Peptides against a protein of PDB entry 6DSZ. Designs and how they scored, part 181

Target 1, 361 residues: chain A of PDB entry 6DSZ
Amino acid sequence: NYVVTAQKPTAVNGCVTGHFTSAEDLNLLIAKNTRLEIYVVTAEGLRPVKEVGMYGKIAVMELFRPKGESKDLLFILTAKYNACILEYKQSGESIDIITRAHGNVQDRIGRPSETGIIGIIDPECRMIGLRLYDGLFKVIPLDRDNKELKAFNIRLEELHVIDVKFLYGCQAPTICFVYQDPQGRHVKTYEVSLREKEFNKGPWKQENVEAEASMVIAVPEPFGGAIIIGQESITYHNGDKYLAIAPPIIKQSTIVCHNRVDPNGSRYLLGDMEGRLFMLLLEKEEQMDGTVTLKDLRVELLGETSIAECLTYLDNGVVFVGSRLGDSQLVKLNVDSNEQGSYVVAMETFTNLGPIVDMCV

## One batch from the design tools (peptide; made by RFdiffusion4, then SolubleMPNN)

Design b2_p19_5_s4 (from b2_p19_5, 9 letters changed)
Fold by OpenDDE base, seed 1:
Formats: C-alpha cells, sequence, structure tokens
Structure b2_p19_5_s4 (fold): chain B 361 residues (1-361), chain A 19 residues (1-19)
C-alpha cells in the first residue's frame, strides 16, 4: 500500500494581505490550488496559523471589511463557481474558519470568458462583481443577514472585457473596465444600480487606449480614478485628469501583476514576465485649497525576483512574491541599492515542486 | 456580433424565468 502522501501544492496562484485573524494582526493569505494558507506577519517572519482545504481551485480570493466589522472577511470563489464568505474566529486556542455565507454562482448558459474569472469587491462593500461569462456581469449584493449568496446578471454590451475594477469614492458602485472591440481596446465606466439591476452611464470613458492595455488599478482617494497598464504605456484617468507615460523599461517584458503599497495609492508594485519588480509612483501636487491632484507618474526598477503570479506588500518594505512558475519569495525592499544596483534582497525562498495537477477524477 | 447579442438576450430571458 503505497500511501501516496498527497504532496501539498507549492505553486501559488493568489495572495492577499489584511487583518483576517484580528484587527491587530497583519495576515498573509496564500492560495495554492485548493489550499488556503493563513500566516501572521511578525518581525521574525511568517507564522503559520491555519491551513484550509477548499472544494475546488481558488480562482478569486479577496479581503473586505463591511461597515461595523472589526476585522476583514474573506471572499473566495472557486473555479467551479462555488462562492463563500469566510470569517476567522478564535476562542482561546480553538481556531475556527466560519462560513458566513455561501452559494453557487454558475450559470446554465453563457460562454466562459477566455481571460478567466474576475472577481472584485466594491470598496464600500455594497456588492461583489464577477466577470465569469462574456457579455455578463454578475452582482452579489452584500447583506450581513443573508447566509445564501444570491446573484443576478447584468448584460454587458462589451463582450470582451480584459479587466475590471470597482472605483473608489463613488456614490453608487461604479466599475471601470478595459474591453476590446474590432476598433481596439477602450476604457469605460458604468454605475451599477442594485435597485434596478442595470447599468447606468458612468462618470467617464477613454476610447482607443493602448492595444495591449491589460490591467485596471482602482486608485483610492484623494486621487481617485484608475490606472491602465499596457505593454508600452501606463495611463491615469479620473474623469478630470488624464496623464500617460511610456517608460522604455516596461517594453522589455509584459507587466502581469500589481499591488498597492500605500493606502492612499501613492505607490504600486509591478511585476513582469521576466521577474522584474518595479515601483510605480504617483507624484502629488497639493493645491492652495488643500486639493490633491496627480502631478506625474514615475516607474522605477527595483530589482529581480521569481516570476510573480501575485504580489503583496506586507510591512516595513517586505513583499511576498507569489510564484506559479518558480519559487515564491519573501523579499526586502531597501532604500539603498546593492553593488549590482538592486533594491531587492531575498529573505526567504519557498521551493516550488511544480504544478500539482490534481487530477480530480 | 448581432447573432451573439441575440443569443445572449435569449439566454438572459431563460435565466430570469428560472429564478
Amino acid sequence: as target 1 above (361 residues)
Amino acid sequence: DEEEKKRLEEELQELEKAE
């Protein structure tokens, strides 16, 4: 009897940072196929707290804090369209992961999008948005008393959505998305009406963006708006301000992931397909009336890491580099460069034994 | 594009009837 010790998955397909275990704890959550790993970030490093098996590959993993919650809740969507909202509960030494809500959000009809599952949460925690199928935007209203996640679809006229986010600082939930049509790629916004279950006209649009525009970053207040990342350019738009840069250094390899460093959206980490790590900086201008506006965008090369599937800034210049293709890393960002001009130092490396194809027979 | 649009409309109507 060869007890095939099921090798634990080592390839990382998602990571998030927040306050899941308590209001005071900083956590790193790592998705490895069907496995969720929960760590506490300490001065000494990562302390493991809990591992959770999920009923399917984790496709979406997002932390959010509804109004009146003391700590973050976790939204998970699996590749089989099982959705849940999880809460961490500790009572002495007893640790429980509680399912607050669950549901299956699969449609009987619809073409699964070629770019995969996108899940987003409104910053004000009014709804979850899901792009699962072409021409549909699924909405899950967030209600605290509802144990069953109910969803409805809104038709998208734009059949080929590349990426979508909820914007910050909007009276109504507002999405910003990159889409492709026969004329190229464009950016559009829609307001989401929960009452009428329809889209209303959003605050702005930008037609004819870069042909390879692939990512949307929602920028928090005071800047607001969104960053659009392409192969050759990075653009900012908030309805009133437009700014674009085309730094030659980003042309060498496609940017594939990002993570916000500062709560105010002043800095973002960017990772490319060669494992280069960049800092995107939003330079502010303070007006005499106290209004903060975007002055400029700048990109700096920090160094090289494993090829990131996901990035998350922890604290004190420490970054977790989640890798699917290589070893995941805990890295330190330094103020001063080393002799090779790198600001990145590997602190810990986590061996990737390759994708465990769980043949779910 | 128009045929895909029409299929999507028929599909949405079927989903609304199943709720």
Scores: peptide ipSAE 0.018, ipTM 0.576, DockQ to the pose 0.010
Fold by OpenDDE base, seed 5:
Structure b2_p19_5_s4 (fold): chain B 361 residues (1-361), chain A 19 residues (1-19)
Amino acid sequence: as target 1 above (361 residues)
Amino acid sequence: DEEEKKRLEEELQELEKAE
């Protein structure tokens, strides 16, 4: 009897930073297949707080703070469509992870999307949006009193959604998405009516974006709008302003993940399939009326890391590089480059022992 | 695309009836 020592999963498939344990604590949450690891970010590094077993592979993991909550709540969706909202509660030395709400959001009908599960949360915490199936957008209304996560579907005319996000600063929840049709890839926006359970026309659209446009980044105020990441180009659109850059350096490898550095959306980390780490910078221009507009976009190569599945900026120039294929890392971003021109220094490396093949027995 | 769109419409109508 080979007791297969249940090796803890080491491959990272998601990470998020926020204030989950308290309002004051900065947390790193790491998804490793069916396990959630919770850390407190300290000056000395990552302090482990809790490990939680989930009833399935984590497909979506997002922190959000509803109005009147002192700390972030955690939304998790599993690959088996089990949804939950989790709260951290500490009473003295006793740590508990409370399920505030749960539900199964699987449909009996629908084609699972080839690009997998996308889960997004409205910045104003009005709803969760899920792209699970082609031609459907699932909405989970966020209500404080609901222990059961109820969802409804809205038909999406665009069958091949590549990526979707909620926009910031919208009166109604508004999604921005990249989709593909026979004519190419396009960007569209929809307002989501909770009352009518339908889409309304969004504030803007951009037809015929780059053929390999793969990611949407929602930009917070004051800029608003979205960044569209392609293979060759990075574009910004907010309904009033359009900017595009085509830095040759990003053409070498596909950007696969991103993370916002600054709360105001002035900087983003970008990771590519070669483990290159970039900074995307939004240069502001202040108008005489006090309006802040985007002046330009710039990309800077910071250095090399493990191939990121996910990136999250922690604090003080420290970044967690969650890797599925390689070792995860804590890296420090320096102001000055080393002799090789790198701004990245590895602080800690977390050995990846390879994918735990879920032998579904 | 039109056949798949029609199938999705029928499927959505069935979901709405089951709610």
Scores: peptide ipSAE 0.020, ipTM 0.649, DockQ to the pose 0.010
Fold by OpenDDE base, seed 3:
Structure b2_p19_5_s4 (fold): chain B 361 residues (1-361), chain A 19 residues (1-19)
Amino acid sequence: as target 1 above (361 residues)
Amino acid sequence: DEEEKKRLEEELQELEKAE
């Protein structure tokens, strides 16, 4: 009896940082196909806490904290459209991952979107949004007492959504998305009415963005608005302020992932298809009335890492580089560059043995 | 709601026919 010890997945397809185990603990959560790994970030490095097998490939993994929760909850959506909200519970030495809510959000009809599954959470934790199928936006209302994740669909007139996020600082849940039509790519916003189960007109739109605009970053207050990342340009819009940059350095390779460094949205990490790591900086201007506006955008090359599938800033200049194609890394961001002009130093490397093809027979 | 699902099914079929 060859116990084929099923090789544990090593390719990373998602990572998030937050306070999942406790309010005080900083956690790194890593998705490796069907496996969730939970770490505590310590001064000594990553301390493993728990590994969880999921009933399917993890497609979405997001931490969120409903109002009055002491720690973050974890939303997971699998590639088979199984949704769950997970809670970490520790009682002495006993560690349990509790399913707070679950549901299957698959539709019987609809074309699965070519850009894959997108899952987003409203910053005020009013709802989860899912782009699963072309022409549909699925909403899961967040209710604390509901163990069954119920969803409804809202029709999107825009069939080819590239990326979507919930905006910050909106009275109603508001999405911002890049979509493609025969005329090019555009950015639009919609308010989501949970009551009426429909879209209302959002606060702003931007027609004719860069043809290769691929990512939306929702910017927290005080800036608000969104960053749109293309192949050649990075743009900011919040309804009142528009700013665009076209740094030549980003043209060399497509930016494929991002992560917010500062809670106020002043800095973001960007990773490209060549494994280059950038810092996007939002320069603030304080107005006489005490409002903060965006003065400028800058991009700085930090260095080179493994090709990131996902990035997450931990603490103290430490970044986890989750790689699907290469080895995942813990890297340190330094204030001063090395002799080669790099601000990045590899601290730890996690060998990727390749994608475990789950032969779901 | 099965009726809401059916309505969405019909709307999607109309979208697929318009592509």
Scores: peptide ipSAE 0.007, ipTM 0.482, DockQ to the pose 0.009
Fold by OpenDDE base, seed 4:
Structure b2_p19_5_s4 (fold): chain B 361 residues (1-361), chain A 19 residues (1-19)
Amino acid sequence: as target 1 above (361 residues)
Amino acid sequence: DEEEKKRLEEELQELEKAE
């Protein structure tokens, strides 16, 4: 009996930063296939707290803080459509990951989307949205006392959704998404009515965006709106303001991941397929009435890392680079460049032993 | 697209009835 001690997965397929263990702790959560790793970010580095086995490959992992919660909760969706909301509890030395709610959100009908599972949470924690199937948007209402996650579907007329996010600062939950039709790629918004279980017309749309527009970033207040990332361009739209840039440097490789650096959405990390790390900067202009508007967008090349599957800014210029194809890294962002013009210094490297092919023997 | 749209409507209606 060769107990093939199944090597722990090392390829990272998701990461998130927040306050999961406590209100004060900064955590890094890493998804490695079926494994969730929980760290506390300290001045000395990453302190491991807990590893959790999930009943399936983690497809979505998002932290959120409902009203009245002191710390973040964790939403996980597996590739088998098992959804759960997890809470961290510690009592002395006893650490428990508690399932606050769970459910299976698989539909008996529908075509699984070729672009995979997308899971998003409304910034005001009113609902979770799931793009699981073409032409459907699944909604999980967030109820604090509900132990059973119930979902319903809303029909999307747009069959080929590329990416979707909830917008910030909307009276009703509002999604913004990139979709493709025979005419090209477009951006549209919908308000989500929980009561009527339908979409209402959103605040804005942008037809005929870049053909390779692939990502939506919801921008917090005061800017609001969304950033649309393409192969050649980065655009901002909030209904009132439109701005586009086409920095030549991003044409070299496809941007594949992003992470917000500043809580106010002033800066974002961008990672491309060559392992280049960029900073996207939103330049603000303060109006006479004290309102803040977007003045300009700027992209700066920071340096090179492992090819990021996911990025998360921790603190003090430290970034976790989660890699599926290469070694994951902790990197430091410096204010000054080195002799090679890089602002990135590798602090720690986590060896990727490759995809654990579950050789079901 | 219209046929696929119609199928999706029928499927959605079936899901709503099963809930």
Scores: peptide ipSAE 0.022, ipTM 0.647, DockQ to the pose 0.010

Design b2_p19_6_s1 (from b2_p19_6, 7 letters changed)
Fold by OpenDDE base, seed 4:
Structure b2_p19_6_s1 (fold): chain B 361 residues (1-361), chain A 19 residues (1-19)
Amino acid sequence: as target 1 above (361 residues)
Amino acid sequence: MEKVKKALEELKKEEEEKK
């Protein structure tokens, strides 16, 4: 009986950066199918800390820090709708990943959305939102003392949600989403009432966005609002201000992932289907009253990488490029371009062996 | 080119100021 050691998955399907192991450590967490890899980001590179096997393919992986937590917690949702909140604990040399809460969030009734599972966390850690099924938004209230993740559904009138995020700086948890109807794609906001288990009218909407609008980025304060990424355009809206750009360079290939560089949302990384890496810049305007408003949006081509499934900025201009189709990379952003005009240099490459065909031999 | 460089210089400066 050759125990064919099932080759570990190498294709990356998610990555996140935060402070999971401690308040001080910067971590890179990588989802590879059923495997979670945890690294500490050091001046010398990525130090592996732990690998964790999950009970299914990781569909959502998000770090969040509830009030009174010293470090980030990890929310994971699997493709089998198993949800958990994980905590890292170390006691001497003993490293444990503790399940603080768990639950199954599968519904008996519902059409699974064709665009897959979306999981989002309210920036104020009031709830987790899940788009699992068409016409439903699932809410998991975040309660520190609850070991059982309980969820409820709110009906969405909008059946075809493309992407959804929680907004920042909202008194109530507020979602912003792109949806499609027979008239095109639109952006809408809803407030989520935990008490009434319903949606209230959100602060703003934008009808008739670009037909290929595919991603929502929630922008932190002081700007607030959201960025909507399309095939040809990038738009910003916060209820009071609207800005749109249509840089010709993004039209060449579809932007498929993004990551925030700055805590204040002044810079984002964008990756497209050709492996081009861009920086999206939010230009500030300081008003006489000390308020900061968005002056302009700008997109700049940095260089080329592996085709990103996910991006995460680490520190010091280092970016992890998680790839499903190619090799994942650790890349450095340089101030000076190389001879080819690229500001991107590969530091490390992580070989992707391709899809693990479960050849039961 | 100049605009990209400036953005990356600003990023570098901010990262150096955090240390």
Scores: peptide ipSAE 0.368, ipTM 0.886, DockQ to the pose 0.799
Fold by OpenDDE base, seed 2:
Structure b2_p19_6_s1 (fold): chain B 361 residues (1-361), chain A 19 residues (1-19)
Amino acid sequence: as target 1 above (361 residues)
Amino acid sequence: MEKVKKALEELKKEEEEKK
């Protein structure tokens, strides 16, 4: 009887940073297949707090703070469509992860989308949105007293959604998405009515974006709007202002992940398929009326890392690089480049033993 | 090079101002 000690999964599928354990603690949460790892970010590095086994592969993991919560809650969706909202509670040395709400959001009908599961949370915590199936957008209303996550579907006319986010600063919950049709790729917005359970016309659209437009970044106030990342271009749109750049450096490899550095959305990290790490910078212009507008976009190469599945800026120029294909890393951004011209230095490397190929014997 | 350095200096300064 070879007890195959099932090796703990090491490939990272997702990571998020926020204040989950307390209002004061900075946490790093790492999804490794069915395992959630919770760390506190300290001056000495990552301090492990707890590991949690989930009832399936983590497909979505997002931190959010409902109005009147002192710390972040965690939304998880598994690949088997089990949804939960988790809270961290500590009482002395006793640490509990409490399920505030749960539900299964699987539909009996629908084609699972080829681009996989997308889960997003409204910045004002009014709802969770899920793109699980082609031609459907699932909504989970966020209600504090509801232990059962109830969802409803809204029909999407756009069958081939590439990416979707909720926008910031919208009176009603508003999604922005890239979709593909026979004419190419486009960006559209919809308002989501919880009351009527339907889409209303959103504030703006942009037809005929770059053919390889693959990611939407919702930009917080004061800028608002969205960034659309393609193979050759990065574009910004907020309904009033459009700006596009085509830096030659991004054409060399596909950008596959991003993370916001600043709460105001002035800086982002970008990772590509070659493990290159970039900074995207939004330059502000203050108008005479006190409004802030986007002046320019810039992309700067920082250095190379493992191929990121996910990125998260922690603190003090420290970045966690979550990798599925290679070793995950804790890296430092330095003001001065090294001898190779890189601004990135690896602080710690976490060995990836590869995907446990479930050999169905 | 100068543009990257400036961006990282600004980031460093903002992180120092939060402490």
Scores: peptide ipSAE 0.359, ipTM 0.885, DockQ to the pose 0.785
Fold by OpenDDE base, seed 3:
Structure b2_p19_6_s1 (fold): chain B 361 residues (1-361), chain A 19 residues (1-19)
Amino acid sequence: as target 1 above (361 residues)
Amino acid sequence: MEKVKKALEELKKEEEEKK
């Protein structure tokens, strides 16, 4: 009996950074199909802490910190619509991943969206939002005492949502989304009423955005609002201010992922289909009343990496590049460029052995 | 090049101020 030790998955399909093991520890969490890997970020590199097998392919993985939690909780949704909220517990040398809440959020009726599963968390931790099916937005209310994740659907008039995020700084949970109709792509906002289980009119909309607008980035306070990433343009809107840039460099390849560098949303990393790594910069303007407004947007090329499925900034200019198609990398951003003009240096490479073809023999 | 350097210098400075 050759126990073919099933090779562990190596292709990365998600990564997040936060404080999952403790309030003080910086963690990198990596999703590799059904496997969750948990690392502590140290001055010496990534220290492995725990590996967790999930009951399905991880489709959504998000860290969040409810009010009065000392550390982040982990929301996971699988491709089979199993949802859970996980907590890390350590007692001496004993490490446990505790399921605080779980549920299956599959609907009997609905067309699965062609753009796949989207899962988002309200910045104030009031709810989780899920775009699983066309014309439906699923809401999971976050309640500390609830071990069973219960969801309800709100009907979306917009049948073809491209991307969706919760906005920051909103009195009510507010989503911002890119959608497509026969006239093109548009951006809209809705407030989500937990009480009435319906959408209310959001603070703003932007009709006729770029035809290839593909990503929404929710911008933290003090800026607020959202960034919309297209093939040719990057736009910002917060209801009061609109800005657009069309840097020629982004036309060369489609931006496919992003990650926030700063807690205040002043810098983002962008990755494209050619493995180029960019920094998106939000330039501030301080008003005489102490309000901060967005002055300008800039995109700067940092260098080249593996083609990112996901990016996450760690600390000290270190970035994890999670790759599905190539090797994942730990890279350093350097102040001084190399001889080729790159600010990116690979520190560590994680070999991708390709998709585990389940050879069901 | 100079703009990238400045942005990375600012990032480095902010990370050093958090320690």
Scores: peptide ipSAE 0.364, ipTM 0.886, DockQ to the pose 0.804
Fold by OpenDDE base, seed 1:
Structure b2_p19_6_s1 (fold): chain B 361 residues (1-361), chain A 19 residues (1-19)
Amino acid sequence: as target 1 above (361 residues)
Amino acid sequence: MEKVKKALEELKKEEEEKK
């Protein structure tokens, strides 16, 4: 009897950082197909805490902190549309991952979107938004007392959504999305009414963005608004201010992932298809009235890593590079460049043994 | 190169101020 020890997945398809185990602990959470790995970030490196098997491939993994929670909760959506909200609970040495809420959010009718599943959480934790099917936006209201995740659909007129995020600093939950129509790619905003279960007109729109605009980054206050990343350009818009840059260096390879470094959204990491790591910088201008406005955008090349599927800044210039195609890495950002002009040094490398072929035996 | 160094120095400084 060859006990084929099912080889644990090594390819990373998602990562997030936050305070999941406690209010004080910094955690790295890594999705590897059906496996969730939970680490504590320490001065000595990553300490493994728990591994969790999920009932399907993890498609969405997001940390969020409802008002009055001491630590973050974890939202997971699987590729089979099983949704759950998880809580970490420790009692002495006993560690439990508690399911606070769960549900299946699959629709009987709908065309699954070609760009896959998008899951987003309102920064004020009012709702979860899901783009699962073309022409539909699914809303899961966040209610603390509800163990069953119930969802409803709002019809989108825009059939080809490329990416979507919730904006910060909005009185009502507001989405910002890139969509494609026969005229090109555009950015639009909608307010989401939980009461009426409909979209209202959002604060702004930007028609005719770059043809290859692929990602939306919601920017926290004080800047607010969104960054739109394309093949050739990076643009910022908040309703009042528009800025665009077209740094030649980003044309060499497509940006495929991003992560916010600062809570205020002043710096972002960007990863491209060649494994180049960039920093996007938002330069602020403080007005005499104490208002902060965006002065400029800048992109700087830091160095090279494995091709990132996901990036997450930890602390002290340490970045986790989650790779699907190559080895995942912990890398250090250094103030001084090496002999090759790189500011990136690999601290640890996690061997990727390739795709788990589900050998149906 | 100088611009990258400055950005990383600022990041380092902010991380040191959080401790």
Scores: peptide ipSAE 0.365, ipTM 0.887, DockQ to the pose 0.790

